# Peptides against a protein of PDB entry 4U39: the designs that were tried, part 122

Target 1, 302 residues: chain A of PDB entry 4U39
Amino acid sequence: SIKVIGVGGGGNNAVNRMIENEVQGVEYIAVNTDAQALNLSKAEVKMQIGAKLTRGLGAGANPEVGKKAAEESKEQIEEALKGADMVFVTAGMGGGTGTGAAPVIAQIAKDLGALTVGVVTRPFTFEGRKRQLQAAGGISAMKEAVDTLIVIPNDRILEIVDKNTPMLEAFREADNVLRQGVQGISDLIATPGLINLDFADVKTIMSNKGSALMGIGIATGENRAAEAAKKAISSPLLEAAIDGAQGVLMNITGGTNLSLYEVQEAADIVASASDQDVNMIFGSVINENLKDEIVVTVIATG

## One batch from the design tools (peptide; made by RFdiffusion4, then SolubleMPNN)

Design b2_p20_8_s3 (from b2_p20_8, 6 letters changed)
Fold by OpenDDE base, seed 1:
Structure b2_p20_8_s3 (fold): chain B 302 residues (1-302), chain A 20 residues (1-20)
Amino acid sequence: as target 1 above (302 residues)
Amino acid sequence: MKKIELKDVGNGNYFAVVKP
């Protein structure tokens, strides 16, 4: 089974976006220290952590409170995660709950023997130095607690959105990129496509790999597969080129008109941009909502 | 099949309990 755990405000917003976009084949768990914020979650499982410590008032932007809250609720987290084959831990780093609790939850998942994948954001530079420093500490702790950690640099979202994009929309786009990171992997396992991957293949690419980078490309038209692949490998979300990656996981998602030729064309482009010795796996997914769009997601590990 | 039982902790918050 695949579980997705949203931790704190940003993680819960990402989980809500996943549910709204009908990400299939996963169980959603919302975790927060703030009981009122947790009530806004669309997840079936809503877990208040640190009820004694925080009294449901949240972590006050303190990661140590988030950490202690997860430690207080360890047994309940273990029980919620028990029997998962794969666990996604998603959070916005820089806050109290997400930054502090996500590493604890990830470690619990890993200790249970689940393939544990972190999908987290770095805060925007405009959120201030304190959030950046807290995020750096949380990311470091996540890296030790997960098999793979996908880090989304929110500042790079500003390169893909209009300069006049309201701050609230930039945060919504960060939630969407978190969704794409989870869905780009979960769909390869849970959603039948033209080319399916097994869980063992994904585990081989993601187990004990540490940091990962994600690129996304979207295109339409006659050359949509090639264009989407080129956009993915040149994505601003990639802090480095995919050359030098030890592993590449690729998702090619299209509508009902997605062809095997388009899948092959996209895969060949990503393979050509990768090292010759890279362990590359790719899958394809059919999403009827994309109509004429192709979405290529690339995750570079190692 | 492991049955996950949700324990209500108030305010629409649940703890998952895996029954044996």
Scores: peptide ipSAE 0.010, ipTM 0.411, DockQ to the pose 0.017
Fold by OpenDDE base, seed 3:
Structure b2_p20_8_s3 (fold): chain B 302 residues (1-302), chain A 20 residues (1-20)
Amino acid sequence: as target 1 above (302 residues)
Amino acid sequence: MKKIELKDVGNGNYFAVVKP
């Protein structure tokens, strides 16, 4: 089974966004130290952590409280994650609960033998230096606790949205990018497409790889496959070029009119931009909601 | 009305399973 665990406010917002977009074939778990915020989760499974420590009042933006809350609730986290083949741990880094608890939860998932993938955000520069420093500590702890860690640099989201985008919409886009990172992988395993991947293929690319980068490209029209692929490999979310990656996981998602030719064309573009010795795997997904759009998601590992 | 079953998993922590 595939489990997605949202940790703290940002992780829970991302999980809500996944549920609202009908991401299929995954079980959702919401984790928080704030009981009131947790009640707003759409997840089937809701877990309050650190009930003794916090009394449900949250972590007070302190990562050490988030860490201790997850440690207090270790047995319940183990029970909730038991039997998962793959676990996505999603969080907004820089806060209390997400930053402190997500590494502990990831380690629990890994110790249970699940393929453990972190999908986390780095806070915007405007959230202040304290959040950036807390996020850096949480990201370092996540790298040790996961098989693969996808880090979304929120400041790069400002390069793909309109310059006049309100702060609230920038946070919604960060939640959407977290959704795209989870869905871009989970759909390859859980959603039938033109080209399906098995879990063993994904495990080969993602096991013990450490940091990963994600690129996303969206296009429409006659050259949509090529344009989406080019946008994905040149995505502002890629902090480095794809040519340095040891592994590449590619998702080509389209509507019911997606052709095998378009899938191959997109894959050839990404392969041509990658190292000659890269272990590249690609899958395709049919999403009826995309109509004429193609979405290419690239995850570069190693 | 979705029935929230609170499973006491010990130590004063509750697991809320929302059954359909």
Scores: peptide ipSAE 0.020, ipTM 0.456, DockQ to the pose 0.014
Fold by OpenDDE base, seed 5:
Structure b2_p20_8_s3 (fold): chain B 302 residues (1-302), chain A 20 residues (1-20)
Amino acid sequence: as target 1 above (302 residues)
Amino acid sequence: MKKIELKDVGNGNYFAVVKP
């Protein structure tokens, strides 16, 4: 089974966004130290951590409280994650609960033998230096606790949205990018498409790879596959070129009119931009909600 | 020239591996 665990406010917002977008074939778990915030989760499984420590009042933006809260609730987290083949741990880094608890939860998942993938955000620069420093510590701890860590630099989201985008919409876009990172992988395993991957292939690419980068490209029209692939490999979310990656995981999602030719064209573009010795795997997914759009997601590992 | 190998996994589903 595939489990997605949202940790703290940002992680739970991302999980809510995944549920709202009908990301299929995954079980959702919401984790928080704030009981009131947790009640707003759409996840089937809701877990309050650190009930003794925090009394449900949250972590007060302190990562050490988030960490201790997850440690207090270790057995409950183990029970909730038991039997997962793959665990996505999603969080907004820089907060209390997400930053502190996500690495602990990731380690628990990994110790249970699940393929553990972190999908996390760096805070926007406008959230201030304290959040950036807390995020850096949380990301470092996540990197040790996961098989693959996808880090989304929120400041790069400002390059793909209008400059006049309200702060609230920038956070919603961060939640959407977290969704895309999880869905881009989970759909390859859980959603039948033109080209399926088995879990063993995904595990080979993602096991013990450390940090990963994600690129996303969306296009329409006659050259949509090529354009989406080019946008994915040049995505502002890629803090580095993909040519240094040891592994590439690619998702090509389209509507019912997605052709094998378009899938090949997109894959050839990404392969051509990658190192010659790269281990590249790709899948294709049919999403009936995508009419004329193709979405290419590239995850560069290594 | 990188070769995309499509492996039939049944039910009209393919697995694609890019080989060097």
Scores: peptide ipSAE 0.017, ipTM 0.489, DockQ to the pose 0.428
Fold by OpenDDE base, seed 2:
Structure b2_p20_8_s3 (fold): chain B 302 residues (1-302), chain A 20 residues (1-20)
Amino acid sequence: as target 1 above (302 residues)
Amino acid sequence: MKKIELKDVGNGNYFAVVKP
């Protein structure tokens, strides 16, 4: 089974966005120290952590409180994650609960023998230096606790959105990019498409790989596959070129008109931009909502 | 240039094999 665990405010917003976009074949778990915020989750499984420590009042933007809250609730987290083959841990780094609890939850998932993938954001520069420093500590702890850690630099989202985008919409786009990171992997396993991957293939690419980068490209029209692939490999979300990656996981998602030729064309472009010795796997997914759009998601590991 | 070969595995499902 695949489980997605949203940790703290940002992680739970991302999980809500996944549920709203009908991401299939995954179980959703919402984790928070704030009981009021947790009640707003759309997840079937809702877990308050650190009930004794925080009394449901949240972590007060302190990562040490988030950490201790997850440690207090270890047995409940273990029971919620039990029997998962794969666990996505999603969080916004820089806060109290997400930054502190996500590494503890990830370690619990890994110790249970699940393929553990972190999908996390770095805070925007405008959130201030304190959040950036807290996020750096949380990302370091996540990197030790997961098999693969996808880090989304929120400042790079400002390069793909309109310059006049309100701050609230920039946060919604960060939640959407977290969604795309989880869905781009989970759909390859859980959603039948033109080219399916098994869990063993994904495990080979993602097991004990450390940090990963994600690129996304979207295009329409006659050259949509090639354009989407080129946008994915040149995505501002890629803090480095994919040519240094040891592994590449690619998802080509399109509507019912997605052709095998378009899938191959997109895959050839990404393979040509990657190292010659790269272990590349790719799948394709049919999403009826995309109509004429193709979405290429690239995850570079190593 | 790595050549990607798609292998039909039946039921409209393909596996991608990246050949060196």
Scores: peptide ipSAE 0.028, ipTM 0.557, DockQ to the pose 0.359

Design b2_p20_8_s4 (from b2_p20_8, 8 letters changed)
Fold by OpenDDE base, seed 2:
Structure b2_p20_8_s4 (fold): chain B 302 residues (1-302), chain A 20 residues (1-20)
Amino acid sequence: as target 1 above (302 residues)
Amino acid sequence: MKKIEFKDIGNGNYFAVVKP
């Protein structure tokens, strides 16, 4: 089974966005120290952590409280994760609960033998230096606790949205990019498409790879496959080029009119931008909601 | 240039093999 765990405010917002977009074939778990915030989760499984420590009042933006809250609730986390083949741990780094608890939850998943993937955000620069420093510590702890860590630099979202985008919409776009990172992988396993991947292929690419980068490209029209692939490999979300990656996971998602030729064209572009010795796997997904759009998601590992 | 080969596995599903 595939489990997605949203940890703290940002992680739970991302999980809500996944549920709203009907991401299939995954079980959702919402984790928080704030009981009131947890009640707003759409997840079927809701877990309050650190009930004794925090009394449900949250972590007060302190990562050490988030860490201790997850440690207090270790047995409950283990039971919720039991039998998962794959676990996504999603969080906004820089807060109290997400920054502190996400590494502990990830380690629990890994110790249970699940393929453990972190999908996390760095805070925007405007959230201030304290958030950035806390996020750096949380990201460092996540790297040790996961098989693969996808880090989304929120400041790069400002390069893909309109310059007049309100701060609230920038946070919603961060939640959407977290959704795309999880869905771009989970759909390859859980959603039948033109080209399917097995879990063993995904496990080979993602096991013990450390940091990963994600690029996304969307296009329409006659050359949509090539354009989406080119946008994905040049995505502002990629803090480095995909040349040098040891592994590449690619998702090509389209409507019911997605052709094998378009899938091949997109895959050839990504393969040509990657190292000769890169281990590349790719799958395709049919999403009827995309109509004439193609979405290419690239995850570069190593 | 890597060559991508598609293998039909039935039911409209394919495996992709990337060859060096």
Scores: peptide ipSAE 0.028, ipTM 0.575, DockQ to the pose 0.362
Fold by OpenDDE base, seed 4:
Structure b2_p20_8_s4 (fold): chain B 302 residues (1-302), chain A 20 residues (1-20)
Amino acid sequence: as target 1 above (302 residues)
Amino acid sequence: MKKIEFKDIGNGNYFAVVKP
């Protein structure tokens, strides 16, 4: 089974976005120290952590409180994650709960023998230096606790959106990018497509890889596959070129009109941009909601 | 030019391997 665990406010917003976009084949778990915020989750499983420590009032933007809250609730986290083959841990780094609890939850998932993938955001620069420093510590702890850690730099999302984009919409786009990171992997395993991957193949590429980068490309029209692939490998979310990656996981998602030729064309572009010795796997997914759009997601590991 | 090889893994599922 695949489980997605949203940790703290940003993680729970991402999980809500996944549910709203009907991401299939995954179980959703919402974790928070704030009981009121947790009640707004759309997840079937809702877990309040650190009830004794925080009394449901949240972590006060302190990562040490988030950490201790997850440690207090270790047994409940173990029970909720038990029997998962794969666990996605999603969080906005820089806060209290997400930054402190996500590494603890990830370690619990890994200790249970699940393939553990972190999908986390770095805070925007405008959220201030304190959040950036807290995020750096949380990201370091996540790297030790996961098999693969996808880090999304929120400042790079601002390069993709209009400069006049309201702050609330920039956060919604961060939640959407977190969704795309989880869905880009989960769909390869859980969603029937033109090319499905075995979980064993995903496990081989993602096990003990440490840091990963994600690129996304979306296009329409006659050259949509090639354009989407080119946008994915040149994505502002890629803080480094894809050529330095030891592994590449690629998802090609389209509507019911997605052809094997388009899948091959997109894969050839990504393969040509990657190192000669790269271990590349790709899958293709049919999403009826995309109509004429193709979405290419690339995850560069190593 | 890297060669994409499709491996039939059964049940109508294909695994695509990019080989140098």
Scores: peptide ipSAE 0.007, ipTM 0.340, DockQ to the pose 0.359
Fold by OpenDDE base, seed 5:
Structure b2_p20_8_s4 (fold): chain B 302 residues (1-302), chain A 20 residues (1-20)
Amino acid sequence: as target 1 above (302 residues)
Amino acid sequence: MKKIEFKDIGNGNYFAVVKP
């Protein structure tokens, strides 16, 4: 089974966005120290952590409170994660609960033998230096606790949105990018497509790889596959080129009109941008909601 | 075996309390 755990406010917003977009084949778990915020979760499983420590009043933007809250609730987290083959841990880094609890939850998942993938955001620069420093500590702790860590630099989202985009919409776009990172992987396993990957293939590429980069490309029209692939490998979300990656996971998602030729064309472009010795796996997913759009998600590991 | 007790806090939220 695949489990997605949203940790703290940002992680729970991302999980809500996943549920709203009907991401299939996954079990959703919302984790928070704030009981009121947790009530707003759309997840079937809602877990308050650190009830004794916080009394449901949240972590007060303190990562140590988030950490201790997860430690207090370890046995419950273990029970909620039991039997997962794969666990996604999603959080906004820089806060109290997400930054402190996500590494603890990830370690619990890993200790249970699940393939553990972190999908987390760095805070925007405008959220201030304190959040950036807290995020750096949380990201460092996540790297040790996961098999693969996808880090989304929120400041790079400002390169893909209009300059006049309200702050609230920039956060919603960060939640959407978190969704795309989880869905881009989970769909390869949980959703039948033209080319199905098994869990063993995904596990081979993602096990003990540390930091990963994610690129996303979306296109329409006659050359949509090639354009989406080119956009994915040149995505502002990629902090580096993919040419040095040891492993590449590619998702090609399209409507019912997605052809095998388009899948191959997109795969050839990503392969040509990668190292010659790259272990590349790719899957295709059919999403009827995309109609004429193709979405290419590239995850570079190593 | 530690007994996990789930406290219903309403709205479909559960608190898990480990009792000795």
Scores: peptide ipSAE 0.034, ipTM 0.534, DockQ to the pose 0.013
Fold by OpenDDE base, seed 1:
Structure b2_p20_8_s4 (fold): chain B 302 residues (1-302), chain A 20 residues (1-20)
Amino acid sequence: as target 1 above (302 residues)
Amino acid sequence: MKKIEFKDIGNGNYFAVVKP
């Protein structure tokens, strides 16, 4: 089974966005120290952590409170994650609950023997130095607790959105990129497509890889596969080129008109941009909502 | 040329591995 656990405000917003976009084949768990925020979750499983410590009032933007809250609720987290083959831990780094609790939850998932993937955001520079420093500490702790950690640099979202984009929309786009990171992997396992992956192959690419980068490309029209692949490998979300990656996981998602030729064309482009010795795995997914769009998601590991 | 190997996994689904 695949579980997606949203931790704190940003993680729960991402989980809500995943549910709203009908990401299939996953169980959603919302975790928060703030009981009021947790009530707004669309997840089937809702868990308040640190009820004694916080009294449901949240972590006060303190990662140590988030950490202790997860430690207080360890047994409940273990029970919620039990029997998962794969666990996605999603959070906005820089906050109290997400930053502190996500590494603890990730370690619990890993100790249960799940393939544990972190999908987290680094805060925008405008959120201030304190959030950046807290996020750096949380990211460091996540790297030790996960098999693979996808870090989304929120500042790079500003390169893909209009300069006039309201701050609230930039946060929604961060939630959407978190969704794309989870869905780009989960769909390869859980959603039948033209090219499916087995969980063992995904596990081979993602186990004990540490940090990962994600690129996304979207295109339409006659050359949509090639254009989407080129956009993915040149994505501003890639803090480095995919050249040098030891592993590449690629998702090619299209509508019902997605062809095997388009999938191959996209895969050939990404393979050509990757190292000669790269372990590349790709899958294809059919999403009827995309119509004429192709979405290419690239996860570079190692 | 990187060799993409397609493995038939059944039901019209393929697994593709780029081998070095």
Scores: peptide ipSAE 0.157, ipTM 0.716, DockQ to the pose 0.436

## One batch from the design tools (peptide; made by RFdiffusion4, then SolubleMPNN)

Design b2_p21_1_s1 (from b2_p21_1, 8 letters changed)
Fold by OpenDDE base, seed 5:
Structure b2_p21_1_s1 (fold): chain B 302 residues (1-302), chain A 21 residues (1-21)
Amino acid sequence: as target 1 above (302 residues)
Amino acid sequence: GGVLTTIDQLGEKPTITRTEL
């Protein structure tokens, strides 16, 4: 089974966005120290952590409280994760609960033998230096606790959105990018396409790889596959070129009109931008909600 | 022993079950 755990406010917002976008084949778990915020989760499974420590009042933006809250609730987290083959741990880094608890939860998932993937955000620069420093510590702890860690730099989202985009919309876009990172991987396993991957294929690319980069490209029209692939490999979310990656996981998602030729064309472009010795795997997904759009997601590992 | 707090929202009223482990 695949489980997605949203940890703290940002992680729970991302999980809500996944549920709203009908991401299939995954079980959703919401984790928080704030009981009131947890009540707003759309997840089927809701877990309050650190009930003794916090009394449900949240972590007060302190990562050490988030960490201790997860440690207090270790047995419950283990029970909720039991039987997962894959666990996505999603969080907004820089807060109290997400930053502190996500690494603990990730380690619990890994110790249970699940393929553990972190999908986390760095805070926007406007959220201030304290959040950036807290995020850096949380990201470092996540890197040790996961098989693969996808880090989304929120400041790069500002390169994709209009300069006049309200702060609230920038956060919604961060939640959407977290969704895309989880869905881009989970759909390869859980959603049938033209080219299906098994869990073993994904595990080969993502197991013990450490940091990963994600690129996303969306296009329409006659050259949509090629354009989406080119946008994915040049995505602002890629902090570095995919050149030199040891592994590449690619998702090509399209509507019912997605052709094998388009899948191959997109794969060839990504392969040509990668190292010659890269272990590249690609899958295709059919999403009936995509009319004429192709979405290419690239995860570069190693 | 931790307290498992499960919130079931599938019912008309959210049921908070606290199980002392």
Scores: peptide ipSAE 0.020, ipTM 0.375, DockQ to the pose 0.015
Fold by OpenDDE base, seed 3:
Structure b2_p21_1_s1 (fold): chain B 302 residues (1-302), chain A 21 residues (1-21)
Amino acid sequence: as target 1 above (302 residues)
Amino acid sequence: GGVLTTIDQLGEKPTITRTEL
């Protein structure tokens, strides 16, 4: 089974966004130290951590409280994760609960033998230096606790949105990028498409790879496959070119009109931008909510 | 059919119930 765990406010917002977008074939778990915020989760499983430590009042933006809250609730987390083949741990780094608890939860998932993928954000520069420093510590701890860690630099989201985008919409876009990172991988396993991947293929690319980069491209029109692929490999979310990656996982998602030719064209573009010795795997997904759009998601590992 | 997983946290130990839908 595939489990998605949203940890803290940002992780829970991302999980809510996944549920609202009908991401299929995954079990959702919301984790928080704040009981009131947790009640707003749409997840089927809601877990309050650190009830004795925090009394449900949250972590007070302290990562050490988030860590201790997850440690207090370790047995509950283990039982909730039991029998998962794959675990996504999603969080906004820089806060108390997400930053402190997400590495502990990820380690528990990994110790249970699940393929453990972190999908996390760095805070925007405008959230201040304290959040950036806390996020750096949380990201370091996540790298040790996961098989693959996708880090989304929120400041790069400002390059893909309108310059007049309100701060609240920038946070919603961060939640959407977290959704895209999870869905771009989970759909390859859980959602029938034109080209399905097995869990063993995904595990080969993602197991013990450490940091990963994600690129996303969306396009419409006659050359939509090629344009989406070019946008994905040149995405502002990629902090480096994909030519140095040892592994590439590619998702080509389209509507009911997605052709095998378009899938191959997109795959050839990504392959041509990658190293010759790259282990590239690609899958295709049909999403009926996509009209004339193609979405290409690239995960570069190694 | 989905699997509904419910966690009861009210007991001394959390009880996880899996129900096939």
Scores: peptide ipSAE 0.023, ipTM 0.384, DockQ to the pose 0.018
Fold by OpenDDE base, seed 2:
Structure b2_p21_1_s1 (fold): chain B 302 residues (1-302), chain A 21 residues (1-21)
Amino acid sequence: as target 1 above (302 residues)
Amino acid sequence: GGVLTTIDQLGEKPTITRTEL
């Protein structure tokens, strides 16, 4: 089974966005120290952590409180994650609960033998230096606790949105990019497409790989596959070029008119931008909502 | 009846096999 665990405010906003976009084949778990915020989750499974420590009042933007809250609730987290083959741990880094609890939850998932993938954001520079420093510590702890850690630099989202985008919409786009990171992988396993990957293929690419980068490209029209692939490999979300990656996981998602030729064309472009010795796997997904759009998601590991 | 598309990615080139189910 695949489980997605949203940790703290940002992680739970991302989980809500996944549920709203009908991401299939996954179980959703919302984790928070704030009981009021947790009540706003759309997840079926809701877990308050650190009830004794925090009394449901949240972590007060302190990562050490988030960590201790997850440690207090270890047995409940273990029971919620039990029997998962794969666990996505999603969080916004820089806060209290997400930064502190996400590494603890990830370690619990890994210790249970699940393929553990972190999908996390770095805070925007405008959130201030304290959040950036807390996020750096949380990301370091996540790297040790996961098989693969996808890090989304929120400042790079400002390069793909309109310059006049309100701050609230920039956060919604960060939640959407977290969604795309989870869905881009989960759909390859859980959603039948033109090219199906199994869990063993994904495990080969993502097991004990450490940091990963994600690129996304969207295009329409006659050359949509090639354009989407080119946008994915040149995505501002990629903090480095994919040419140094040891593994590449690619998702080509299109409407019912997605052709095998378009899938191959997109795969060839990503392969040509990757190292010759790269272990590249790709899948395709049919999403009837995309109509004429192709979405290419690239995850570079190693 | 569905069409099962299997891709063998372990070869020099991905081999796409379509099987009518």
Scores: peptide ipSAE 0.006, ipTM 0.384, DockQ to the pose 0.058
Fold by OpenDDE base, seed 4:
Structure b2_p21_1_s1 (fold): chain B 302 residues (1-302), chain A 21 residues (1-21)
Amino acid sequence: as target 1 above (302 residues)
Amino acid sequence: GGVLTTIDQLGEKPTITRTEL
């Protein structure tokens, strides 16, 4: 089974966005130290961590409280994650609960033998230096606790949104990018498409890779596949070019009109931008909600 | 009803299966 665990406010907002977008074939778990915030989760499984430590009042933006809260609730986390083949741990780094608890939860998933993938955000620069420093510590701890860590730099989201985008919409876009990171992988396994990957293929690309970069491209029209692929490999979310990646996981998602030619065209563009020795796997997913859109997600590992 | 198209690449030849949903 595939489980998505949202940790703290940002992780739970991302999980809510996944549920709202009907991401299929995954079980959702919401984890928080704040009981009131946790009640707003749409996840079927809601877990309050650190009830003794925090009394449900949250972590006070302290990662050490988030860590201790997850440690206090270790057995409950183990029970919730038991039997998962794959676990996505999603969080906004820089806060208390997400930054502190996500590495502990990831380690629990890994110790249970699940393929453990972190999908996390760096805070916006405007959230201040304290959040950036806390996020750096959380990201470092996540790297040790996961098989693959996808880090989304929120400042790069500001490059793809309008300058007049309200702060609330910038956070919603961060939640959406977290959704795309999880869905871009989970759909390859859980959602029937033109090209299905098995879990073993994904495991080969993602096991013990440590860090990954994600690019996303969306396009419509006659050259939509090529345009989406070009946008994905040149995505502002890619802090480096995909040249030099040891592994590439590609998702090509389209509507019911997605052709095999479009899939091949997109795959060839990504392959041409990758090293010759890259282990590239690609899947194709049909999403009726996309209609005329193609979404290309590229995850570069190594 | 959508048509699910599945491509199996694990064989010597890619097999395309169309399933009416």
Scores: peptide ipSAE 0.005, ipTM 0.363, DockQ to the pose 0.051

